# Peptides against a protein of PDB entry 4QMF, part 51

Target 1, 175 residues: chain A of PDB entry 4QMF
Amino acid sequence: ESSFMTLFPKYRESYLKTIWNDVTRALDKHNIACVLDLVEGSMTVKTTRKTYDPAIILKARDLIKLLARSVPFPQAVKILQDDMACDVIKIGNFVTNKERFVKRRQRLVGPNGNTLKALELLTKCYILVQGNTVSAMGPFKGLKEVRRVVEDCMKNIHPIYHIKELMIKRELAKR

## One batch from the design tools (peptide; made by RFdiffusion4, then SolubleMPNN)

Design b2_p15_2_s4 (from b2_p15_2, 6 letters changed)
Fold by OpenDDE base, seed 4:
Structure b2_p15_2_s4 (fold): chain B 175 residues (1-175), chain A 15 residues (1-15)
Amino acid sequence: as target 1 above (175 residues)
Amino acid sequence: SELDKELDELSEKIL
């Protein structure tokens, strides 16, 4: 039997408590057990003897990882679908200067969130910029693109550049 | 497509 545990920040506790019954129900469909430990601040998922698909535990692992990084449950639970992948991109270590970090992170979002929305559409991914991570869900190809754009942004390559490139590539692919 | 239209609209705002 396999087990995975993920720590979550304190500010996430209230929300996780609220949705944990939904998490349990979703995982029960796959005979995956789960535990929310409020003292430790952790979520655990584990296979049982009744788990039919042993690979589903990896998706359960991803589920709790996403939840820990502030992805809402209705979105995060989609990770249990076979065709859905995810990535949690650590962005907090690219820049030591806080102001520079905030500025670059804000570039990912852009005015009124339009930059992020454009990136989501172009990559066919869900993207959440929160804290020191960017969480993404979608097809593998899209996730690869998201990671590139996100990391480059933190390296001071403006997302608009990549968005423009992706738009051009999209247009070319239609021909 | 509708997706393309949305992208075009967004591009006008951010590019």
Scores: peptide ipSAE 0.117, ipTM 0.804, DockQ to the pose 0.083
Fold by OpenDDE base, seed 2:
Order: structure tokens, then C-alpha cells, then sequence
Structure b2_p15_2_s4 (fold): chain B 175 residues (1-175), chain A 15 residues (1-15)
């Protein structure tokens, strides 16, 4: 039997407690067992004798990973769908200076979140910027584009450059 | 930087 565990930060505890019955119900449909350990601060998913699809455990792993990174349950649970993929992009190690990190992370969001919204639309992905990670959900092609833009932003390449490029590509694809 | 400021202004115009 396969098992995966992820740790979550303390500030997520209250939320995870609130939605854990919904997590359990969603995973029960696939005969995947799950455990919320509030002492350790961990979530665990594991196959059972009744698990039919052995690959679903990998999606369950991704589910708890997304939840640990502040993705809301109604969005995170979509990872259990066959056509949905995800990526958790670590951004905290690109810049050592805290102020520079904050400035570059803010560029991803932009004024009123408009930069991030534009990127979501262009890549057909859900994107959440939280702490030292960016969580994304969507098609593989879109996820690759998101990772490129996010990492380049942390490397001091402004997201607007990529957004313009993606807009041009989108217009060309309509012709 | 000045370049960053210009890009931010551009972003506000097109987004």
C-alpha cells in the first residue's frame, strides 16, 4: 500500500479542521484513507484494500500538498479530476534580500491583482501566490508557462514581458 | 529602477 504525508504551517490548522470532513468524503469516493494530525501538523493519504485506481493516490498526494499551501478546498479538490494537473513553485530561494523578494513577488500580483488575473486567463490556470510558493492548477502546457513567468519574475524579468508575448501568441492562434 | 517603473505603468494601461 502507498502512503504520502505533508506538513502544514500552524496558521492553516483552523481552516484544515473546518474542511477535513469534506476532504474525507472526496477521498472516500476513491477508497483513499486520510488522516489529519494536529499534534504533528501533518496530513496523510494512503491506499486501502478497496482502492481501485492505483494512480489516484498521486492525485491525493497533490491534494494535500495544495491544501498545505493555502489553496482553498473547492479549488484544490479539482486535482482529483483526470484532466487537471498542478505545480507548487518554490520562490523563496531566488532572492536573499527580503525587500527585493517582496517587491518581485508583488510584481506577479500587480495592481489590484490584475497581472496575476491576466496570467491566469492567458495560461488557463488557477494561480495562488502565498508566502514562499506559487501554487498553480491547470493544463500541462499552461503550467509550464506559469512556472517560466514566475521563476523569471523572481530573476528580475518583469511579468509584463511574458504577458505581452502570450497575448501575441493568443492572437496568432485565432487566425 | 526606472525600467521597472515604466513596466509597471505599462501594466496598468493594458491590464
Amino acid sequence: as target 1 above (175 residues)
Amino acid sequence: SELDKELDELSEKIL
Scores: peptide ipSAE 0.051, ipTM 0.697, DockQ to the pose 0.381
Fold by OpenDDE base, seed 1:
Structure b2_p15_2_s4 (fold): chain B 175 residues (1-175), chain A 15 residues (1-15)
Amino acid sequence: as target 1 above (175 residues)
Amino acid sequence: SELDKELDELSEKIL
């Protein structure tokens, strides 16, 4: 049997408790077992003898990973769909200076979240900037672009550069 | 398209 476990931060406990029955129901459709351990602060997913597609366990692994990084359940559960992929991008290790980190992370979001929304539209991805990670869900090509923009931003390349490029490419594709 | 309208609006705010 295949099994995967992820830890979650304490501040996420209350939310995870409230949605865990929904997680269980979603995974039961695929005969994947799951456990929420409030003492350890972990989530576990496991195949069972009734699991029809063993590959679904990898999607279940991704589900709990997304939930641990504050992605809401109604969005995170979409990872179980065949055409949906995800990425969790660590951004906390690009700079040592806290103020510089906060400033560069804020550039990803932009005024009123407009920079992030533009990036979501251009890449056809869902994107959540939270703490030391950026979680993204969508097509593989879109995810690749998101990771590039996010990492470059933390390397002091402003997201607007990539957004302009993506907009130009989109316009050219319409001709 | 609707997507283009949204992108145009966002571009004016960001660029």
Scores: peptide ipSAE 0.102, ipTM 0.794, DockQ to the pose 0.084
Fold by OpenDDE base, seed 5:
Structure b2_p15_2_s4 (fold): chain B 175 residues (1-175), chain A 15 residues (1-15)
Amino acid sequence: as target 1 above (175 residues)
Amino acid sequence: SELDKELDELSEKIL
């Protein structure tokens, strides 16, 4: 039997408590057990003797990882689908200066969130910028593109450069 | 397409 545990920040406790019954129900369909530990501040998923698909535990691991990083349950639960992958990109260690970090992170979002929306559309991914991480969900090809744009942004390459590139590639693919 | 229209509108705002 396999088991995975993820810690979550204290500020997520209230939300996780409210949706944990929904998490339990979603995982029960696959005979995956789960535990919310409010003392430790952890989520655990584990296979049971009734688990049919041994690979589903890895998706359950990803589910609790996404929930720990502020992804809402209705979006995070989609990770249990076969065609859905995810990535949690750590961005907090690229820049030592806090002000510079905040500025570069804000570039990913852009005015009224339009930069982020454009990136989501072009990559066919869901993207959430929160704290020291960027969470993304979608096809593997799209996720690879998202990681490149996010990391380059933290390295002071403006997302607009990649948006233009992706738009050009999209037009070329139509020919 | 609808996606192209949305991208065009967004590009005018951010590019």
Scores: peptide ipSAE 0.096, ipTM 0.791, DockQ to the pose 0.084

Design b2_p15_3_s1 (from b2_p15_3, 5 letters changed)
Fold by OpenDDE base, seed 1:
Structure b2_p15_3_s1 (fold): chain B 175 residues (1-175), chain A 15 residues (1-15)
Amino acid sequence: as target 1 above (175 residues)
Amino acid sequence: SELDKELEKLSEEIL
């Protein structure tokens, strides 16, 4: 039987405790077992003898990964849908200077979150910028675009250049 | 800063 475990930061513990019954119920529909270990600070998902589709364990793995990175449960649970994919992009290792890191990360969000919202609309993805990671959920094509924009931003390429390109492509598709 | 302002305008147009 297959199992996957993910550690979560201490600040996430309270939230995970409150939603864990909902996680259990969602996974029970697929006969996937799950465990929240508050001592270790981990989440585990496992196949059971009743698991009909063994591939669903990979989606369950992604679910706990998203939850560990502060994605809210009502959004994260959508990963169990067949048409939904996700990506967790590590952004903390592109820049050693903390101030430069914060500045580049802020560019992804932009004034009033408008940059992020624009990117979400253009890629048809959900995107959450949190700490040293960016979590994204959506179609594979959109996720690929998100990763490119996010990584380039951390490499000091402003998101506006990609957003302009995506806007032009979108406009052309409407004609 | 100027890029951020332009991006804000663009974002508003697509919202």
Scores: peptide ipSAE 0.030, ipTM 0.664, DockQ to the pose 0.867
Fold by OpenDDE base, seed 2:
Structure b2_p15_3_s1 (fold): chain B 175 residues (1-175), chain A 15 residues (1-15)
Amino acid sequence: as target 1 above (175 residues)
Amino acid sequence: SELDKELEKLSEEIL
């Protein structure tokens, strides 16, 4: 039997409590067991004797990882679909200066979130910027593009450069 | 900033 555990920050506790029955129901369809430990602040998923698809445990692992990083359940649960992949990009270690970190993270979001929305549309991904991580869900090709833009942004390459490039590529693909 | 204005225009074209 396989099991995976992830820790979650204290501020997520109340939300996770409210949606945990929905998590349980979603995983029960695949005969994956799950446990919410409020004392430790952890989520655990594990296979059972009735688990049919051995690969689903990896998706369950990804589900709890996404939930720990503030992805809402209605979006996070889509990871259980075969055609859906995800990535959790750590951005907190690229810049030591807090003010510089905040400025670069804000560039990724942009005015009224328009930069992020443009990136989501161009990559066909869901993207959530939260704390020291960026969570993304979508096709593998799109996820690779998101990671590049996010990491380059933290390395002081403005996202608009990549967005322009992606727009050009999109127009060329329509011809 | 000028860059933000340019991005807004591009975003409007995509959205």
Scores: peptide ipSAE 0.030, ipTM 0.647, DockQ to the pose 0.728
Fold by OpenDDE base, seed 4:
Structure b2_p15_3_s1 (fold): chain B 175 residues (1-175), chain A 15 residues (1-15)
Amino acid sequence: as target 1 above (175 residues)
Amino acid sequence: SELDKELEKLSEEIL
């Protein structure tokens, strides 16, 4: 039997408590057991003797990882679908200066979230910028593009340049 | 910064 555990920050506790029954129900469909430990601040997923697909535990692992990083349950639970992948991109270590970090992180979002929305559309991914991580869900190709844009943004390459490039590539692919 | 403003403008043109 396989087991995975992830820690979550204290500010997520109330939300996780609220949705945990839904998490349990979703995982029960796959005979994956789960535990929310409020003392430790952890989520655990485990295979059982009734788990049919052994690979589903990896998706369950990803589910709790996404939830820990503030992805809402209705979105995070989609990771259990066969065609859905995810990535959690750590952005907090690229810049030591807090103000610079905040500024670069804000560039990912852009005015009214337009930059992020554009990136989501172009990559066919869901993207959440929160704290020191960016969580993304979607096809592998899209996720690769998201990671590149996100990391480059933290390296002071403005996302708009990548967005423009992606737009051009998209238009060229239609021809 | 001025550059950020220019990039914002560019974003508005593209998006």
Scores: peptide ipSAE 0.028, ipTM 0.652, DockQ to the pose 0.396
Fold by OpenDDE base, seed 5:
Structure b2_p15_3_s1 (fold): chain B 175 residues (1-175), chain A 15 residues (1-15)
Amino acid sequence: as target 1 above (175 residues)
Amino acid sequence: SELDKELEKLSEEIL
């Protein structure tokens, strides 16, 4: 039997309590058991004797990882689909200065969220910027592109550079 | 396409 656990921050407790029955129902379809521990502040998923697909436990692991990083359940549960992958990109360790960190993180979002929306469209990914992480869901190719843009942004390469590059690549692919 | 139109609009606002 396989088991995975993730911790979640205290501010997520109320939301996770609200949606945990939905998590349980989604995982029950695959005979994956799950536990929400409010004392420890953890989520656990585990295989059972009735688990048919042994690989689904890895998807369940990803589900609780995404939920811990503020991804809403209706989006996070899509990770259980075969064609969906995810990435949690740690951004908090690239810059020591708090003000510089906040400014660079805000560049990923841009005015009215338009920079982030453009990146989502070009990579065919869902992207959530929250705290010290960026969570992304989508195809592997798109996820690779998202990670590059996010990390480069924290290294002071403006996202607009990559957006231009991705747009050019898109036009070339139409020829 | 609809996607291309949206990207054009966003590019004008961001770039």
Scores: peptide ipSAE 0.031, ipTM 0.668, DockQ to the pose 0.084

Design b2_p15_3_s2 (from b2_p15_3, 5 letters changed)
Fold by OpenDDE base, seed 2:
Structure b2_p15_3_s2 (fold): chain B 175 residues (1-175), chain A 15 residues (1-15)
Amino acid sequence: as target 1 above (175 residues)
Amino acid sequence: SKLDEELNKLSEEIL
C-alpha cells in the first residue's frame, strides 16, 4: 500500500480542521484513507484494499500538498479530476534579501491583482501566490508557462514581458 | 508607474 504525508504551517490548522470532513468525503469516493494530525501538523493519504485506481493516490498526494500551501478546498479538490494538473513553485530561494524578495513577489500580483489575473487568463490556470510558494492548477502547457513567468520574475524579469508575449501568441492562434 | 499603466491597458483587453 502507498502512503504520502505533508506538513502544514500552524496558521493553516484552523482552516484544515474546518474542511477535513469534506476532504475525507472526497477521498472516500476513491477509497483513499486520510488522517489529519494536529499534534505533528501533518496530513496523510494512503491507499486501502478497496482502492480501485492505484494512480489516484498521486492525486491525493497533490491535494494535501495544495491544501498545505493555502489553496482553498473547493479549488484544490479539482486536482482529483483526470484532466487537472498542478505545480507548487518554490520562490523563496531566488533572492536572499527579504525586501527584494517581497518586491519581486508583489510584481507577480500587480496592482489590484491584475497582473496575476491576466496570467491566469492567458495560461488557463488557477494561480495562488502565498508565502514562499506559488501554487498553480491547470493544463500542463499552461503550468509550464506559469513556472517560467514566476521563476523569471524572481530573477528580475518583469511579468509584463511574458504577458505581452502570451497575448501575441494568443492572437496568432486565433488566425 | 508607466509599466503599471501599460499593464492595466493590457488587462482591460484580456478581460
Scores: peptide ipSAE 0.034, ipTM 0.677, DockQ to the pose 0.681
Fold by OpenDDE base, seed 5:
Structure b2_p15_3_s2 (fold): chain B 175 residues (1-175), chain A 15 residues (1-15)
Amino acid sequence: as target 1 above (175 residues)
Amino acid sequence: SKLDEELNKLSEEIL
């Protein structure tokens, strides 16, 4: 039997408590057990003797990872689908200066969230910028593109460069 | 910024 545990920040406790019954129900369909530990501040998923697909535990691991990083349940639960992958990109260690970090992180979002929306559309991914991480969900090809844009942004390459590149690639693919 | 303005124009084409 396999088991995975993820810690979550204290500020997520209230939300996780409200949706945990939904998490339990979603995982029960696959005979995956789960535990919310409010004392430790952790989520655990584990296979049972009734688990049919042994690979589903890895998706359950990803589910609690996404929930810990502020992804809403209705979006995070889509990770249980076969065609859905995810990535949690750590961005907090690229820049030592806090002000510079905040400025570069804000570039990923852009005015009225338009930068992020454009990137989501071009990569066919869901993207959430929160704290020291960027969470993404979608096809593997799209996720690879998202990680490149996010990391380059933290390295002071403005997202507009990659947006232009992705738009050109999109137009070429139509021919 | 100039980059923000350019991005807005491009975003309109994508949306």
Scores: peptide ipSAE 0.029, ipTM 0.647, DockQ to the pose 0.699
Fold by OpenDDE base, seed 3:
Structure b2_p15_3_s2 (fold): chain B 175 residues (1-175), chain A 15 residues (1-15)
Amino acid sequence: as target 1 above (175 residues)
Amino acid sequence: SKLDEELNKLSEEIL
């Protein structure tokens, strides 16, 4: 029997309570058990004797990880699909200056969120910028591209340069 | 494609 647990911040508690029945139902389809512990502030997933696919527990682990980082359930639950992967990119340790951190993080989003939207479209990923992390969901190739752009942004390489590159690559791939 | 049109519009706003 395999089990994984993740902690969540207090501000997520009310939301997680409202959607936990949906989490349970989604995981029940795979015979994965789950527990929401409001005292500890944790989510747990575990295999059962009826779990058919041994690999699904890893996806369940990713599900609760995404939920803890503010990804909405209707999006996060897609991680249970075979063709869907995810990445949680830590961005808080690239810059010590808080103001510089905030400015660089804002560059990922851009005016009216257009920079982020462009990156999502080009990589075919869902991307959520929240706090000290960026959560992404999509194909492995797209996730690699997202991580590169995000980390480079925190290293003071503006996302627009990567977006331009990705647009060119997209045009070249059209046939 | 519609996606390409949207990307072109976004590029005009960002670039």
Scores: peptide ipSAE 0.073, ipTM 0.763, DockQ to the pose 0.084
Fold by OpenDDE base, seed 1:
Structure b2_p15_3_s2 (fold): chain B 175 residues (1-175), chain A 15 residues (1-15)
Amino acid sequence: as target 1 above (175 residues)
Amino acid sequence: SKLDEELNKLSEEIL
C-alpha cells in the first residue's frame, strides 16, 4: 500500500480539525484512507484494498500538502479533479535579509492584492502567498508561469515586467 | 469577456 505524510505548523491545527471530516468524506469517494495526528502535527493519506485508481494517492498527497500551507479546503479539494495540478513554491531561501524578503514577497501581492489577482487571471491559476511558500493550483502551463514570476520576484525582478509581457501576449492572441 | 474586463481594470491600476 502507498502512503504519504506531511507535517503542518501549529497555527494550522484548529482549522484542520474543523474540516477533517470533509477531507475524509472527499477521500472516501476514492477509497483513500486518511489520518490527522494532532500529537505529531501530521496528516497521512493511504491507499486501501478498495482503491480503484492507485494514481489518486498522488493527488491525495498534494491535497494534504496544500492544506498544510494554508490553502482553504474548498479550493484544495479541487486537486482531486483530473484537470487540476498544483505547485508549492518555496520562497524563503532566496534572500537572507528579512526586510528584503518581506518587501519582495509584498511585491507579489501588490496594492490591495491587485498584482496577485492580475497574475491569477493571466495564468488561470489560484495563487496563495503565505509565509515562506506560494501555493498555486491550475493548468500546467499556468503553473509554469506562476513559478517563473514568483521566483524572479524573489530575485528582484518586479512582477509587473512579467504581467506586462503576459498581457501583450494575450492581446496578440485575440487578433 | 468578463476576464478581459477585469484585466483591463487591473491594468489601469497596476500598469
Scores: peptide ipSAE 0.051, ipTM 0.717, DockQ to the pose 0.081

Design b2_p15_3_s3 (from b2_p15_3, 6 letters changed)
Fold by OpenDDE base, seed 5:
Structure b2_p15_3_s3 (fold): chain B 175 residues (1-175), chain A 15 residues (1-15)
Amino acid sequence: as target 1 above (175 residues)
Amino acid sequence: SKLDKELDELSKEIL
């Protein structure tokens, strides 16, 4: 039997408590057991003797990873689908200066979130910028593109260059 | 910045 555990920040406790029954129900369909430990601040998923697909535990691991990083349950639960992948990109260690970090992180989002929404459409991914991480869900090809844009932005490469590139690729795909 | 403004305009075209 396989088991995975993920710690979550204290500020997520209230939300996780409210949706944990939904998490349990979603995982029960696959005979995956789960535990929310409020004392330790952890989520655990594990296979049971009734688990049919042994690979689903890896998706359950990803589910709790996404939930720990502020992804809402209705979006995070989609990770259990076969065609859905995810990535959690750590962005907090690229820049030592806090002000510079905030500026570059905000550049990924843009005014009214327009830049982030455009990137989501171009890559066919869901993207959430929160704290020191960027969470993304979608096809592997799109996820690879998202990680490149995000990390380059934190390295002071302006997202406009990648957006233009993705726009060109989209136009070429229509032919 | 100039690039920030241009990026916002391009983003709006995608949406």
Scores: peptide ipSAE 0.719, ipTM 0.969, DockQ to the pose 0.949
Fold by OpenDDE base, seed 3:
Structure b2_p15_3_s3 (fold): chain B 175 residues (1-175), chain A 15 residues (1-15)
Amino acid sequence: as target 1 above (175 residues)
Amino acid sequence: SKLDKELDELSKEIL
């Protein structure tokens, strides 16, 4: 029997309470048990004797990880699909200056979120920038591209260079 | 910045 636990910040508690029945239902389809501990502020997933696919527990682990990082349930639950992967990119340690951090993080998002939406389309990923992390979901190739753009941006490499590159790659793939 | 503006315009073309 395998089990994984993740902690979540206090500000996520109310939301997690509202969607936990949906989490339970989604995981029940795979015979994965789950527990929301409001005292500890944790989520736990575990295999049962009826778990058919032993690998699904790893996806369940990723599910609660995504939920803890503010990914909405309707999006996060897609991680249970076979073709879906995820990545949680820590961005808080690239820059010591808070103002510089905020500026670089904002550059990833862009005005009205246009830059982020463009990056999502180019990589075929879902991307959420929240706090000191960037959560991404999609194909492995796309996730690698997202991580590169995100980390380089935090290293003061402007996203425009990567966006142009991805646009060219997209056009080539259409042929 | 100039690059920020250019990126925003480019992003709008993708959307």
Scores: peptide ipSAE 0.718, ipTM 0.969, DockQ to the pose 0.945
Fold by OpenDDE base, seed 2:
Structure b2_p15_3_s3 (fold): chain B 175 residues (1-175), chain A 15 residues (1-15)
Amino acid sequence: as target 1 above (175 residues)
Amino acid sequence: SKLDKELDELSKEIL
């Protein structure tokens, strides 16, 4: 049997308690067991003797990883679909200066979140910027593009260059 | 910055 555990920050506890019955129901369809440990602050997923698809445990692992990083359940649960992949990009270690970090992170989001929404459309991904991580869900190709834009932004490469490139690629794909 | 403003305008065109 396979098991995976992830820790979650204290501020997620209330939300996770609220949606845990939904998590359990979603995983029960695949005969994956799950446990929410409020004392330790952890989520665990496990295969059972009734688990049919051995690969689904990896998706369950990704589900709890996404939930730990503030992705809402209605979005995170889509990871259980065969055609959906995800990535959790750690951005907190690219810049030591806090003000510089905040500035670059905000540049990725843009005014009213417009830049991030544009990036989502161009890559066909869901993207959530939260704290020291960026969570993304979508096709593998799109996820690679998201990671590149996000990491380059934290390395002080302005997102406009990537956005322009992605726009050109999108136009070429329509032909 | 100039690039930030340009990016915001470009983003609005995509949306």
Scores: peptide ipSAE 0.723, ipTM 0.969, DockQ to the pose 0.950
Fold by OpenDDE base, seed 1:
Structure b2_p15_3_s3 (fold): chain B 175 residues (1-175), chain A 15 residues (1-15)
Amino acid sequence: as target 1 above (175 residues)
Amino acid sequence: SKLDKELDELSKEIL
């Protein structure tokens, strides 16, 4: 039997408790077992003898990974769909200076979240910037674009260059 | 910065 476990930060505990019955119900449809350990601060998913598609365990692994990184359940659960992929991008190691880190991270979000929303539309992805990670869900091509923009931004390559490129590509696709 | 402002304006056009 296959099993995967992820730790979650303490501040996420209350939320995870409130939605865990929904997590269980969603995974039960695929005969995947799950456990929320509040003492250790972990989530676990496991195949069972009734699991029809063993590959679904990898999606279950991704589900708990997304939940640990503050993605809301109604969005995270979509990872169980066949056409949905995800990526968790670590951004905390690109810059040692805290102020520089905050500035570059904020540049990804933009005023009122406009930059992030625009990037979501251009890539057809869901994107959440939280702490030292960026979580994304969507088509593989879109995810690749998101990772490029995010990592380049943390490397001090301004997102405007990528946004302009994506806008041009979008315009060409409409013709 | 100038680029930040321009990016925000472009973003608003997409939305």
Scores: peptide ipSAE 0.718, ipTM 0.969, DockQ to the pose 0.977

